# Ledger of designs, part 63: peptides against a protein of PDB entry 5VZU

Target 1, 271 residues: chain A of PDB entry 5VZU
Amino acid sequence: GRTLEDIFHEHMQELILMKFIYTSQYDNCLTYRRIYLPPSRPDDLIKPGLFKGTYGSHGLEIVMLSFHGRRARGTKITGDPNIPAGQQTVEIDLRHRIQLPDLENQRNFNELSRIVLEVRERVRQEQQEGGHEAGEGRGRQGPRESQPSPAQPRAEAPSKGPDGTPGEDGGEPGDAVAAAEQPAQCGQGQPFVLPVGVSSRNEDYPRTCRMCFYGTGLIAGHGFTSPERTPGVFILFDEDRFGFVWLELKSFSLYSRVQATFRNADAPSPQ

## One batch from the design tools (peptide; made by RFdiffusion4, then SolubleMPNN)

Design b2_p14_3_s1 (from b2_p14_3, 4 letters changed)
Fold by OpenDDE base, seed 1:
Structure b2_p14_3_s1 (fold): chain B 271 residues (1-271), chain A 14 residues (1-14)
Amino acid sequence: as target 1 above (271 residues)
Amino acid sequence: SPVLEEMRKLFRKP
């Protein structure tokens, strides 16, 4: 029977062959599509644009980060043997913040998985509830019959009345010690570490993050087979760096802003 | 083969 090792070798051979075929096809025919940088908005979490993503064994890929209200999207500009260019590699829900625990508990993959799966379930519930309200409203356009005008008028005023009674009782104010809400220190990033067993291409990732959000990542087999969106964590490190933790894959992708400036890369103004 | 399809699922990448 085929061993897991045989299947792994066949998979790696197929990956290498697909990469070779894709590179060899460039000698025969190239289709060019213009890419425009998304415009920046004041409410964008960071400046949108091109990022270099690390995808484990695939190497460096170019991803466009864009903001769409309460969602962010990473779109592949470069494709690989698994996921072609133009696919949304990550979708981030900016409504659902992930709170990372302390550093000791951040090392626990099961704790991170629990937190993310709880948020995933809330997102599913919200989608189910919002689907029901949209269905009921369309039915009752019954024909509006034209029935008529009538006019009338009246005014009346009246007046009363009085009474007043007084009662006293003076119950003591119990000192409810207001637990001082620690002001959310808007400035200091949280210490960050990858959970044990999460693979990274390198250990050179930021050890401090600003905030995290729930997201979904697209995964597929070779030739974009069996594509699926899997739960993950978007990690904002700074203005130029973010990460994504792929929970099912137990992997981490680091994305760093492309510092190159492009002339005439801005989207044409909508006429 | 369902086994090959499960195996392809094991090798899914981002």
Scores: peptide ipSAE 0.408, ipTM 0.828, DockQ to the pose 0.167
Fold by OpenDDE base, seed 2:
Structure b2_p14_3_s1 (fold): chain B 271 residues (1-271), chain A 14 residues (1-14)
Amino acid sequence: as target 1 above (271 residues)
Amino acid sequence: SPVLEEMRKLFRKP
């Protein structure tokens, strides 16, 4: 029977062949599409734009980061043998912040997995509830015929009630100073380390992160076979760097801003 | 083969 080793070698041979075919296609017939940079908005978590991603199996790829209200999206600008160009490599839910534990517990993959799967379940519940509210809200607009209820003149009943003395009891309102949860200072980076067993192409990743969010990443086999959205963690390091932890793959991708200024790359103004 | 299907799933990449 085929060994796991035989199947791995066949897979690697197919990957090399596909990379060769893709490279050779550049000489024959390419459809060039102009890429427009998304407009920056004041509420964007960081400036949108092009990022160079590191994928362990594929090498360097270009991803467009864009913001869509409470969601961020990474779009592949470069395709690979698994995921073609134009696919949404990552989708980030900016409503669902991930709180990383201390550095000791950050090394525990099972702890990170627990935290992310709990958030995944909340996202699933919110999607189910929001589907019900959107369904119920349409059903109840039956035409309430506004029957003109006649203006019955309700009478003046004069009732008397008397005297009760003002007891002065000056109970000091104990100032329960509700300790206003100081909004966790949005600017202090926390120490960051990858969990044990998460593969990174480079160990030179930022050791401090600004914030993390729940997200999903697209994975597929060769030729975009069996595509699936898998749970992960978006890690914002700074204005120019973010990462994604692919939980199911136990891998980390680092993305760094492409610093090149492109002339005429601005999106056409919506007419 | 179910085994080949599971193997193809193991080779899924981002």
Scores: peptide ipSAE 0.404, ipTM 0.830, DockQ to the pose 0.169
Fold by OpenDDE base, seed 5:
Structure b2_p14_3_s1 (fold): chain B 271 residues (1-271), chain A 14 residues (1-14)
Amino acid sequence: as target 1 above (271 residues)
Amino acid sequence: SPVLEEMRKLFRKP
Protein backbone atom coordinates (compact mmCIF):
# COMPACT_ATOMS: atom_id res chain seq x y z
CA GLY B 1 0.00 0.00 0.00
CA ARG B 2 1.15 3.61 -0.32
CA THR B 3 3.14 4.54 2.77
CA LEU B 4 3.16 8.01 4.30
CA GLU B 5 6.69 8.21 2.92
CA ASP B 6 5.45 7.42 -0.62
CA ILE B 7 2.84 10.19 -0.31
CA PHE B 8 5.46 12.62 0.97
CA HIS B 9 7.81 11.78 -1.92
CA GLU B 10 4.95 12.19 -4.43
CA HIS B 11 4.11 15.57 -2.86
CA MET B 12 7.74 16.68 -3.04
CA GLN B 13 7.99 15.59 -6.68
CA GLU B 14 4.80 17.52 -7.48
CA LEU B 15 6.22 20.58 -5.68
CA ILE B 16 9.51 20.36 -7.62
CA LEU B 17 7.61 19.99 -10.91
CA MET B 18 5.39 22.98 -10.09
CA LYS B 19 8.44 25.07 -9.18
CA PHE B 20 10.03 24.07 -12.48
CA ILE B 21 6.86 25.09 -14.38
CA TYR B 22 6.74 28.45 -12.56
CA THR B 23 10.42 29.17 -13.26
CA SER B 24 10.09 28.07 -16.90
CA GLN B 25 7.13 30.43 -17.33
CA TYR B 26 9.50 33.39 -16.86
CA ASP B 27 11.14 32.64 -20.22
CA ASN B 28 7.92 32.19 -22.22
CA CYS B 29 5.13 34.43 -20.91
CA LEU B 30 5.83 37.58 -18.92
CA THR B 31 3.20 40.16 -18.10
CA TYR B 32 4.70 43.18 -16.41
CA ARG B 33 2.58 45.24 -14.01
CA ARG B 34 3.89 48.33 -12.28
CA ILE B 35 3.84 48.05 -8.50
CA TYR B 36 3.46 51.21 -6.48
CA LEU B 37 4.80 51.49 -2.97
CA PRO B 38 2.16 52.33 -0.35
CA PRO B 39 2.30 55.92 0.91
CA SER B 40 3.90 56.23 4.34
CA ARG B 41 1.72 57.62 7.14
CA PRO B 42 2.94 59.10 10.44
CA ASP B 43 1.01 56.45 12.42
CA ASP B 44 2.50 53.50 10.50
CA LEU B 45 4.31 51.07 12.82
CA ILE B 46 7.28 51.08 10.39
CA LYS B 47 7.77 52.46 6.88
CA PRO B 48 5.62 50.42 4.42
CA GLY B 49 7.33 48.84 1.43
CA LEU B 50 8.89 45.77 -0.12
CA PHE B 51 10.38 43.02 2.02
CA LYS B 52 12.16 39.81 1.08
CA GLY B 53 10.65 36.95 3.05
CA THR B 54 11.84 33.41 3.71
CA TYR B 55 9.20 30.74 3.00
CA GLY B 56 10.99 27.54 3.98
CA SER B 57 11.09 25.25 0.92
CA HIS B 58 9.88 28.06 -1.41
CA GLY B 59 12.96 30.15 -0.66
CA LEU B 60 12.95 33.95 -0.94
CA GLU B 61 9.76 35.77 -1.88
CA ILE B 62 8.86 39.45 -2.17
CA VAL B 63 6.11 40.75 0.09
CA MET B 64 4.67 44.25 0.23
CA LEU B 65 3.93 45.48 3.74
CA SER B 66 1.14 48.06 4.01
CA PHE B 67 -0.81 49.64 6.85
CA HIS B 68 -4.58 50.03 7.00
CA GLY B 69 -5.50 51.78 10.25
CA ARG B 70 -5.14 49.22 13.05
CA ARG B 71 -4.26 46.46 10.55
CA ALA B 72 -1.09 45.61 8.70
CA ARG B 73 -1.03 43.49 5.56
CA GLY B 74 1.65 41.49 3.81
CA THR B 75 0.79 40.94 0.12
CA LYS B 76 2.75 38.48 -2.00
CA ILE B 77 4.42 40.20 -4.94
CA THR B 78 5.96 36.88 -5.95
CA GLY B 79 3.87 33.73 -5.96
CA ASP B 80 4.72 30.11 -5.24
CA PRO B 81 3.06 26.73 -5.99
CA ASN B 82 0.85 27.08 -2.89
CA ILE B 83 0.01 30.81 -2.66
CA PRO B 84 -0.16 32.90 -5.86
CA ALA B 85 1.06 36.47 -6.24
CA GLY B 86 -1.38 39.15 -5.09
CA GLN B 87 -2.64 37.11 -2.12
CA GLN B 88 -2.43 38.47 1.39
CA THR B 89 0.14 36.17 2.97
CA VAL B 90 -0.27 37.79 6.40
CA GLU B 91 -2.89 40.00 8.07
CA ILE B 92 -1.82 41.61 11.34
CA ASP B 93 -4.13 43.02 14.01
CA LEU B 94 -2.23 45.92 15.58
CA ARG B 95 -4.89 46.13 18.34
CA HIS B 96 -3.90 42.71 19.69
CA ARG B 97 -0.37 42.80 21.06
CA ILE B 98 1.25 39.49 21.96
CA GLN B 99 3.30 39.54 25.14
CA LEU B 100 6.14 37.07 24.83
CA PRO B 101 7.17 35.35 28.06
CA ASP B 102 10.72 35.26 29.37
CA LEU B 103 13.43 33.67 27.23
CA GLU B 104 13.12 30.30 28.99
CA ASN B 105 9.36 30.07 28.42
CA GLN B 106 9.71 31.35 24.82
CA ARG B 107 11.28 27.96 24.00
CA ASN B 108 7.98 26.30 24.92
CA PHE B 109 5.82 26.08 21.78
CA ASN B 110 2.75 25.16 23.83
CA GLU B 111 3.06 28.36 25.86
CA LEU B 112 3.25 30.51 22.71
CA SER B 113 0.35 28.54 21.24
CA ARG B 114 -1.73 29.12 24.40
CA ILE B 115 -1.06 32.89 24.36
CA VAL B 116 -1.96 33.19 20.66
CA LEU B 117 -5.10 31.05 20.90
CA GLU B 118 -6.35 33.14 23.84
CA VAL B 119 -5.93 36.28 21.69
CA ARG B 120 -7.61 34.50 18.76
CA GLU B 121 -10.62 33.79 20.97
CA ARG B 122 -10.84 37.48 22.03
CA VAL B 123 -10.72 38.52 18.34
CA ARG B 124 -13.58 36.08 17.59
CA GLN B 125 -15.67 37.43 20.47
CA GLU B 126 -15.13 41.04 19.31
CA GLN B 127 -16.18 40.04 15.77
CA GLN B 128 -19.36 38.37 17.08
CA GLU B 129 -20.29 41.37 19.25
CA GLY B 130 -19.62 43.82 16.40
CA GLY B 131 -21.70 41.62 14.10
CA HIS B 132 -24.66 41.73 16.50
CA GLU B 133 -24.57 45.54 16.83
CA ALA B 134 -24.52 45.89 13.03
CA GLY B 135 -27.45 43.44 12.74
CA GLU B 136 -29.72 44.99 15.38
CA GLY B 137 -29.27 48.57 14.13
CA ARG B 138 -30.75 47.82 10.68
CA GLY B 139 -34.00 46.19 11.83
CA ARG B 140 -35.82 49.12 13.47
CA GLN B 141 -36.53 51.42 10.50
CA GLY B 142 -40.02 50.15 9.90
CA PRO B 143 -41.96 52.88 8.05
CA ARG B 144 -43.80 54.84 10.74
CA GLU B 145 -47.10 55.35 9.05
CA SER B 146 -48.03 58.82 10.31
CA GLN B 147 -51.58 58.12 11.41
CA PRO B 148 -53.10 61.53 12.27
CA SER B 149 -53.92 61.11 15.97
CA PRO B 150 -56.97 63.28 16.84
CA ALA B 151 -56.88 66.35 19.11
CA GLN B 152 -58.11 65.06 22.53
CA PRO B 153 -58.60 67.72 25.23
CA ARG B 154 -56.71 69.63 27.98
CA ALA B 155 -57.50 67.82 31.26
CA GLU B 156 -56.61 69.63 34.49
CA ALA B 157 -53.76 70.27 36.91
CA PRO B 158 -54.04 68.25 40.18
CA SER B 159 -52.22 69.01 43.36
CA LYS B 160 -49.35 69.36 45.79
CA GLY B 161 -48.20 66.13 47.49
CA PRO B 162 -45.69 66.27 50.31
CA ASP B 163 -42.37 66.60 52.01
CA GLY B 164 -40.11 63.48 51.90
CA THR B 165 -36.82 64.08 53.77
CA PRO B 166 -33.36 63.82 52.11
CA GLY B 167 -31.53 60.79 53.50
CA GLU B 168 -27.78 61.64 53.35
CA ASP B 169 -26.43 58.11 52.68
CA GLY B 170 -22.83 58.98 51.80
CA GLY B 171 -21.79 55.81 50.04
CA GLU B 172 -18.02 56.16 49.63
CA PRO B 173 -17.08 55.63 45.98
CA GLY B 174 -14.80 52.62 46.12
CA ASP B 175 -11.75 53.65 44.10
CA ALA B 176 -11.60 50.87 41.58
CA VAL B 177 -7.92 51.45 40.89
CA ALA B 178 -8.02 50.69 37.20
CA ALA B 179 -4.65 49.00 36.93
CA ALA B 180 -3.21 51.36 34.37
CA GLU B 181 -1.77 49.01 31.80
CA GLN B 182 1.71 50.46 31.90
CA PRO B 183 2.34 51.50 28.30
CA ALA B 184 4.74 48.72 27.42
CA GLN B 185 7.96 50.65 26.87
CA CYS B 186 8.01 50.87 23.05
CA GLY B 187 11.79 51.48 23.12
CA GLN B 188 13.41 48.48 24.84
CA GLY B 189 13.70 45.30 22.86
CA GLN B 190 13.24 42.00 24.65
CA PRO B 191 15.33 38.85 24.13
CA PHE B 192 13.82 36.65 21.43
CA VAL B 193 14.17 32.98 20.57
CA LEU B 194 12.04 30.66 18.45
CA PRO B 195 10.16 27.90 20.28
CA VAL B 196 11.61 24.41 20.10
CA GLY B 197 10.17 22.62 17.08
CA VAL B 198 9.52 25.81 15.06
CA SER B 199 11.46 25.45 11.82
CA SER B 200 13.48 28.37 10.49
CA ARG B 201 15.31 28.26 7.17
CA ASN B 202 18.24 29.95 8.87
CA GLU B 203 19.21 30.24 12.51
CA ASP B 204 20.30 33.79 11.64
CA TYR B 205 17.32 35.74 12.95
CA PRO B 206 17.36 38.72 15.33
CA ARG B 207 17.68 37.63 18.97
CA THR B 208 15.87 40.75 20.20
CA CYS B 209 12.38 41.95 19.24
CA ARG B 210 10.58 45.26 19.86
CA MET B 211 6.97 44.04 19.93
CA CYS B 212 4.67 41.28 18.73
CA PHE B 213 1.11 41.26 17.41
CA TYR B 214 -1.55 38.70 16.68
CA GLY B 215 -1.98 37.89 13.02
CA THR B 216 -3.28 35.38 10.53
CA GLY B 217 -1.35 33.76 7.71
CA LEU B 218 -2.71 32.26 4.52
CA ILE B 219 -1.80 28.64 3.83
CA ALA B 220 -2.85 26.41 0.93
CA GLY B 221 -2.08 23.16 -0.87
CA HIS B 222 -0.52 23.01 -4.31
CA GLY B 223 -2.41 25.11 -6.85
CA PHE B 224 -3.99 27.21 -4.08
CA THR B 225 -6.15 24.30 -2.91
CA SER B 226 -7.99 24.42 0.44
CA PRO B 227 -6.80 27.95 1.37
CA GLU B 228 -7.10 28.78 5.06
CA ARG B 229 -6.21 31.59 7.46
CA THR B 230 -4.17 30.21 10.33
CA PRO B 231 -3.17 31.96 13.58
CA GLY B 232 0.30 33.36 13.97
CA VAL B 233 2.56 35.96 15.55
CA PHE B 234 3.94 39.02 13.83
CA ILE B 235 7.28 39.91 15.40
CA LEU B 236 8.71 43.38 14.86
CA PHE B 237 12.48 43.28 15.19
CA ASP B 238 13.36 46.74 13.87
CA GLU B 239 12.47 49.30 11.15
CA ASP B 240 13.72 46.93 8.41
CA ARG B 241 12.96 43.45 9.81
CA PHE B 242 9.93 41.53 10.95
CA GLY B 243 9.02 37.88 11.34
CA PHE B 244 5.93 35.73 11.24
CA VAL B 245 5.46 32.54 13.27
CA TRP B 246 3.03 30.17 11.57
CA LEU B 247 1.68 28.26 14.58
CA GLU B 248 -0.09 25.42 12.75
CA LEU B 249 2.87 24.89 10.42
CA LYS B 250 5.42 25.32 13.24
CA SER B 251 7.45 27.53 10.91
CA PHE B 252 9.03 30.97 10.94
CA SER B 253 9.38 33.43 8.07
CA LEU B 254 11.90 36.27 8.34
CA TYR B 255 11.26 39.42 6.30
CA SER B 256 13.95 41.99 5.54
CA ARG B 257 13.40 45.32 3.79
CA VAL B 258 14.45 45.58 0.18
CA GLN B 259 17.02 48.39 0.39
CA ALA B 260 16.87 49.18 -3.33
CA THR B 261 15.54 52.64 -4.20
CA PHE B 262 13.00 52.65 -7.00
CA ARG B 263 12.49 55.70 -9.19
CA ASN B 264 8.86 56.72 -9.58
CA ALA B 265 7.65 53.90 -7.27
CA ASP B 266 5.34 56.16 -5.28
CA ALA B 267 1.64 55.68 -5.81
CA PRO B 268 0.07 58.39 -7.96
CA SER B 269 -1.84 60.85 -5.80
CA PRO B 270 -5.51 59.88 -5.68
CA GLN B 271 -7.12 62.14 -8.26
CA SER A 1 -8.12 9.02 -3.14
CA PRO A 2 -9.80 10.77 -0.20
CA VAL A 3 -6.76 9.76 1.88
CA LEU A 4 -4.47 11.54 -0.59
CA GLU A 5 -6.65 14.64 -0.45
CA GLU A 6 -6.54 14.68 3.35
CA MET A 7 -2.79 14.15 3.18
CA ARG A 8 -2.44 17.05 0.70
CA LYS A 9 -4.26 19.28 3.20
CA LEU A 10 -1.58 18.37 5.75
CA PHE A 11 1.08 19.63 3.33
CA ARG A 12 -0.37 23.14 3.07
CA LYS A 13 2.24 25.89 2.99
CA PRO A 14 2.26 29.69 3.28
Scores: peptide ipSAE 0.416, ipTM 0.836, DockQ to the pose 0.154
Fold by OpenDDE base, seed 4:
Structure b2_p14_3_s1 (fold): chain B 271 residues (1-271), chain A 14 residues (1-14)
Amino acid sequence: as target 1 above (271 residues)
Amino acid sequence: SPVLEEMRKLFRKP
């Protein structure tokens, strides 16, 4: 029978062959598509744009970050043997913030996994509830047959009387001191470390993050086979850097802004 | 083979 080692070698040979085919195709035919930078909005978490991402064995890839209301999206500008260009590599739910534990507990992969899977279940419940409301709202436009409401008679129900006793009981309003949730000071990053057993291509990742969000990452086999969205964590480090933790893969991708200024790369104004 | 299917799933990449 094939050993696990044989299957791994066959997979690596296929990956090398696919990479060779992709690189060799550049010599024969290139199709260029113009890409526009997304317009920046005031409510965008960071400036949208091009980021260079690290995808382990695939190398360096270009991802477009864009904002869509309470969602962010990473779209592959460059593809690889698994996920082609134009696919949404990551989808971030900006409604579902991930609170990282202290630095000691951040090293525990099972703790991060627990936190993310709890948020995943909430997102799933919200999607089921929102799907039911959208379904029920369409069913009730049955034709309102205007059945003529019969004029039921005005029964003169009687004027019972006045008795006015003004019991004074001056119950002191207990000052429920609403503990003003101190607005989490938007400026102080928290210490950040990858969980033990999460692979990073480079150990040189930011050791402080601003905030984290629940997200899903697209994974597939060679040739985009069996594509699936898996749970993960979007980590905002700063204006120019973010990460994604792929929980199922136990991997981390670091994304850094492309610092090149492009003239005339802005999306044409909607006419 | 179920084993090959599980192995293909293990080789999924982002």
Scores: peptide ipSAE 0.402, ipTM 0.825, DockQ to the pose 0.170

Design b2_p14_3_s2 (from b2_p14_3 with P2S E9R)
Fold by OpenDDE base, seed 1:
Structure b2_p14_3_s2 (fold): chain B 271 residues (1-271), chain A 14 residues (1-14)
Amino acid sequence: as target 1 above (271 residues)
Amino acid sequence: SSVLEEMRRLYQVP
């Protein structure tokens, strides 16, 4: 049987060959597309912009992170043999927070899988319910004949009076034991570790995360064949770093902000 | 899917 090493070598050779074929075939017809940085909004989870991501064996990719209300999007700036540039590599639902368990239970892949799949099912239910309400409303534009209903007169509403009775009832102040609101841990990151059996290109990932959200990643065969969305977890580490756990792939991608300043990269103001 | 099996091979770093 082919070893994992044989499969990896064969795949790496195919990826290198595909990169070489793509670069050599298009040498005469390069189409350049200008990329604009998205404007930052006050409600953005972090500053939008360019991030360097690691995709397993494929190496370093560039993605644009942007915010769209309750959704975040990672758009590929660099293509790979599977997914071309301009595709949405990750889509994040900022309505669906993932609560990671304690550090011991974070090592359990099955626990993370359970949590993510439960959230995925809620997202599917919400999409089905929202689809039904949009369908029923269009049917009943029957032609309402414009009968001119007559001008009924201004009835003067009478001035009802003053009665003021001051009921005294002195109900005892029951000691509401102030349930100590556990201080919203809004600021302190939680300990983070990858589950056992999740592959990361580098073990150098942040060991503390701020927030996690449900999301989906795009996967496809070579030449963008049979593209599909796979469930995952977006992990916000800090202002300049996020991760994505590809649940079904058992893979982790780390994304780090591109610190390069670009002149004239801002989108022109809509005229 | 066949794509998931293919992608598991691609995204698994040895």
Scores: peptide ipSAE 0.197, ipTM 0.847, DockQ to the pose 0.739
Fold by OpenDDE base, seed 3:
Structure b2_p14_3_s2 (fold): chain B 271 residues (1-271), chain A 14 residues (1-14)
Amino acid sequence: as target 1 above (271 residues)
Amino acid sequence: SSVLEEMRRLYQVP
């Protein structure tokens, strides 16, 4: 019978072969495209830019992180045998914060799965409701045949008089107790650990996180076959590091900022 | 999906 080791070696040989085929396809036609860094905005969760991702057996990948209002996007700069360059490897919904449990309950994969699936269901409901409002709005533009109804003359309705009785309705100002959103103590990172059964390439990941958000990752077969979105968790560690938990894959990818300064990498000002 | 199973094999470093 094949050992687990034999199966692993065969799988690694196939992956190496696919990487070789993928790189060799470029020998006949290399198209070079200049990549520009996205402009930084004050409201960006962190500075946008290039990050190095670790993807298990795929190795090192480069992703561009950018912000688009209440959404963040990871765009592949490097392709792999499954997902080509220029694809959105991760899409993050900054509207849907994930609250991690305490450190003890973070080890429970089923608890994280429950939290993520509840948020996924809310996102699905919001998309359905927004689709219904857009559908009803289109139905009412029946062609109003503007029959030119003749301009009947506006009769001057008379000026009714000034009776000014000041009703002293002392409406008590209802103290709208502005629930002071306690400024989320922006400085104290929550203790962080991966759930049991989530694979990480290295145990060297940050043990504290600032905040988490719902997101989706792109997965596909070799040659970008049957592409689908899988639910996950974006984990912000600090200004230079984030993670993504691929929930259905039970894997974790760590992303670290590329510290290299690129001269002339800024987008040309729109003329 | 077959893709999820393939991707699990690829992303699971033993």
Scores: peptide ipSAE 0.193, ipTM 0.848, DockQ to the pose 0.774
Fold by OpenDDE base, seed 2:
Structure b2_p14_3_s2 (fold): chain B 271 residues (1-271), chain A 14 residues (1-14)
Amino acid sequence: as target 1 above (271 residues)
Amino acid sequence: SSVLEEMRRLYQVP
């Protein structure tokens, strides 16, 4: 029978062949596009820029991270046989923070899956409600001719009486210990581990994370066939490292900042 | 989806 190793070897050969075919096809029609680094803003979660990712069997990818208000985007700088360069490989919703459980429960893939799917449903509901508000808000600007309805004098209904019975019972105010919302210590890293059954290329991922957000990743067949968005978790480790957990793929991608200084890579000032 | 199954084969390190 074919071993898992045989299947992996055949699959790696197909990927290498496809990578050779697509690079060779592009060599005949190489459109060089100049890449500009996104400008940094004070409210950016981390400095935007180029990150080097490990992406499953495809090898090394370059992704540009950029911030767009309450959204972050990872844009492919390197294409692959499935997803061409310039596509948004990840889209992160910075409104929807994911709270990771304790380190023991982080090992449970079903717990992470539950948390992510609950956030996905909230995002879907907000999109439906926001679509309704945008639809209803345009319809109701009919000119309400505010006809001045005449002020009918509401009659003085009378003052009935006094009865005064005094019952004292001095029930002690149970000190509702206001559970002090521990100020979400914006600076303390949480212990981090991948769930059991999530594949990582490298076991040397950061074991502490700053924060996590809901996001979606782009997946497609060879030649960008049937592109779809799959749910995942963006994990901010530090200023120079982030991860993405592909929930449905059960895979993890680690991204590290490219430390190279690029001359003349700044975006032209908007004229 | 067939794409998810294909992509699982691509991204799952055995």
Scores: peptide ipSAE 0.160, ipTM 0.830, DockQ to the pose 0.794
Fold by OpenDDE base, seed 4:
Structure b2_p14_3_s2 (fold): chain B 271 residues (1-271), chain A 14 residues (1-14)
Amino acid sequence: as target 1 above (271 residues)
Amino acid sequence: SSVLEEMRRLYQVP
């Protein structure tokens, strides 16, 4: 029977062949597009820019990280056989922080899965509610036909009286124990480990993370067939490194900032 | 989905 190794080898050969076909077929038809670096904003989680990612068998990919209010976006600068360049490989919802458990419970994939799926359902609910508010708000601008409703007479409803009993019920002020919002210690990273059964290209990932957010990754078949969003976790390690856990794929991608200084790569100032 | 199974194969590091 085919070994798992034989299947991986055949698949790697297919990917190399596809990459060769793509590079050789387009050799005469290369369209170059200038890429501008996103402007940095004070509220950006980290400096936007180019990051190099490692995707298992696909090798090295370049993504642009950008911030869009309460969302972050990873846009593919390099395409692959599944996801073309210019697609949003990851979308991060900065409203939905993921709280990782302690280091012991981080090894449990089912615990991470539970946490992520609970956040996914909240995001779906918020999208449904926001869709209804946007729908109902447009319907009510029917023309106010000012039908002059006739002045029905002011019936003088009578002045009934006074009586006064001041019940002194001294309801004790229940001490609302203000659950002290533990100040999100913005400064100290927490210990980080991948869950058991999450595949990484290497074990050389940061063992401390600053914060995590809910996100979705784009997956598709070859030629961008049947594209879908899969749930995951964006992990901020530091100013120059982030990861994405592809929950359903049980895979981890590490992204590191491209340290090259690009002169004149800034977007032209909006005139 | 067939796509998830394909993508698992693609992103699984040998």
Scores: peptide ipSAE 0.087, ipTM 0.764, DockQ to the pose 0.770

Design b2_p14_3_s3 (from b2_p14_3, 4 letters changed)
Fold by OpenDDE base, seed 5:
Structure b2_p14_3_s3 (fold): chain B 271 residues (1-271), chain A 14 residues (1-14)
Amino acid sequence: as target 1 above (271 residues)
Amino acid sequence: SSVLEEMRSLFQKP
């Protein structure tokens, strides 16, 4: 039977061949599409724009980071053999912060996996609850044609009496211990390390992060086969660097801002 | 990792 090594070798050969085909197609037919940089908003977590991503075996890719209220999106500007250009490689839920443990426990992949899967379950519950509210709101607009039923006369039914017992039940005010949301110390980054067994392209990732969020990443087979969204962690390092931990793939992608200035790359003002 | 997880990680990429 094929060994796991044989399958890996065949997959790597196919990946190399596909990369060669894609790169060789650039010599024959270039279709240019203008890319507009998203405008920066005051509420954006960091400045939106182009980031250079590292995808291990995929090498170097360009991703556009954009903000959409309490969501962020990474859109592939460059495609690869698995995920074509224009796909949303990552979707980040800025409502769902991931709290990383101490540096010792950050090395434990199972601990990170537990934390992420607990947040995934909360996100799933919130989606189900919000889906029910949207479903119930549509059911009530049946036009009740109120046929005017005729005015039958008010009979004067009588004045039952006054019994006034004043029960004093002194309900103790239950101290709702407001769980003090520890003010997110926005200022100082926490020590950061990848879990053991998470593949990184290199050891040259930031060892301090500002904050982390729950997100999903798009994965697919060659030729965009069986595309699915998998859970992950968006890691904000600084204004110019973020990472994504692909939980199921046990891999890490580092993204660094493209420092090049592009003339006329701003989105046209919505008329 | 199960052999299935390893196989999935081989065939599915970001």
Scores: peptide ipSAE 0.118, ipTM 0.746, DockQ to the pose 0.210
Fold by OpenDDE base, seed 1:
Structure b2_p14_3_s3 (fold): chain B 271 residues (1-271), chain A 14 residues (1-14)
Amino acid sequence: as target 1 above (271 residues)
Amino acid sequence: SSVLEEMRSLFQKP
């Protein structure tokens, strides 16, 4: 029977062959696609733009980060043997902040897994509830019953009357103690460490993070086979760096801003 | 278990 080592060797040979095929095409046929940078908004968590990341065996990748209200999106600019360019590699829910535990408990993968799966269940419940409200709203387009004929203008009738009484009752306005929205503590950077057993190709990840959010990452086999979205954690380190923990893959990807300035990279105004 | 998880992480990648 095939050993685990045989399966590993076969897979690594396939990955190398696919990379060789894609690289060899660059000598014969180049297709250029213009990339437009997303517009920046005041409410964006960080400036949108191009980030470089490293995925284990795939090497260097370029991802575009963009903001869409309460969602953030990472879109692949570079494709790989698993996921083609233009796919959404990560989708981040900015409604669902993840609180990391203390530095000692952050080393426990099971604790991070528990926190993420609890948030995943809340997101699933909210999607089911919102799906029911959208379903009930469509059901009341009852059939357009036929317009019956314009019946005639019936008449006048009149006038009455008067009276007055003024009952006073002065119900005291209960002091609605406005629950002071605790100013969303602009997340003072907290100590950060990867859980034990999470693989990182770059050990030089930031040891302090600003905030974390629930998100989903896209994974697939070679040739974009069996694509699925898996749970993960978006980690904001600073204005120029973020990470993603792929929970089911037990892997971490670090993304750093591309510092190059691009001329004429703004999207044309919609005429 | 770990080698099978590592294998899954090889076949399914971001």
Scores: peptide ipSAE 0.079, ipTM 0.723, DockQ to the pose 0.194
Fold by OpenDDE base, seed 2:
Structure b2_p14_3_s3 (fold): chain B 271 residues (1-271), chain A 14 residues (1-14)
Amino acid sequence: as target 1 above (271 residues)
Amino acid sequence: SSVLEEMRSLFQKP
């Protein structure tokens, strides 16, 4: 029977062949589409732009990071044998921050998986509730005819009664230790380590992160077969670096800003 | 099944 090793070798051979076909097709027929850099907004988490990513067997990829209110998006600029150019490789929900545990618990993949799946369930609940509110809000704009229901005036009634007993019991005000909301240390990065069993292409990733968010990543087979969105973690390291942890794949992708200045890359102003 | 998850992880990539 086919061993798991045979299946892996066949898959790797197919991947290499597809990469060779794609690279050789550059001599035959290329469709060039102009890419514009997204405009920067003051509320953007970092400057939008081009990032170079590394996926294990896929090699070097270019992703455009853009911000859309409370969402961030990574769009493939370079395609691969699995996912074509122009697809949204990652979608990040900037409403759903992930708090990483201490370094000891960060090494536990099951702990990270638990945290992310809890956030995934909250996102699902909010989508269901927001779907209901948008549905119910349309129904009730029936014209409320303003029937002027009349000013009925009644009535007085009365007086009772006095009794007084004074009991003093001077219970000491227990010091409500105001749990000092630890000011969200927006400025100090936390120590960061990948969970055990998460594959990184390089051990040279930032060991400090600024913040993490829930997100989904697109995965597919060769030729964009069976595309699906899987849960993951967006990790902001700094202004020029972010990562994505693919939970189901147990893999990590590091993205670094392309430090090139592009002339005439600004989007035309909407007329 | 763990084998199907392993196979899926082999064939599906980001």
Scores: peptide ipSAE 0.188, ipTM 0.767, DockQ to the pose 0.206
Fold by OpenDDE base, seed 3:
Structure b2_p14_3_s3 (fold): chain B 271 residues (1-271), chain A 14 residues (1-14)
Amino acid sequence: as target 1 above (271 residues)
Amino acid sequence: SSVLEEMRSLFQKP
């Protein structure tokens, strides 16, 4: 039978061949499309823009991070043999924060897996409930046969008078103690470590994170075969760095902001 | 199951 080593060598040969085919396509007719940077909004978690990621043997990739209300999106600017350019590599739900445990329990992959799968189930329930409300609302538009009932002239009922009794009811202002959302102390990030058995390209990742969110990542075989969304964790380290833990793949991708300034990369103002 | 998961992890990438 094929050994795991044989399978690995065949996969690496195929990956090299696919990279060669992709590079040889530059000798063919190419369609160029201008990419615009997304506009920054005050409520954006970090400044949107271009980030460089690395997927081991796939090399360096460019992902555009953008914000869409309570969702964030990573879009591939560079494609690879698995996922073509223009695909949404990650989709982040900014409503569903992941609370990491202490540093000792962060090393346990099963604990992270439990937390992520519990959040995935909540997201699924919310989608089912919202789908039912939208379904029941459509059923009651039975065709109102607009029988044209004739316009009987409704008589002017008279203006009853102004009687002004000032009822004093001094309803005590119930102190709605607005639970002061304790300003999330934007200060000290949480200590961060990858779970044991999660593959990273290197050990050089930030050891402190600001916050984490539930998300899904797109995975596929060579030639974009069998594409699927897998659960993961978006990890915000700082203004210029984020990570994604691919839960099912047991892998981590680090993304760092492209520091290059692009002239004329802003979307044209709608005239 | 494990060999198919290992194969999936080898062939399916982000």
Scores: peptide ipSAE 0.116, ipTM 0.745, DockQ to the pose 0.226

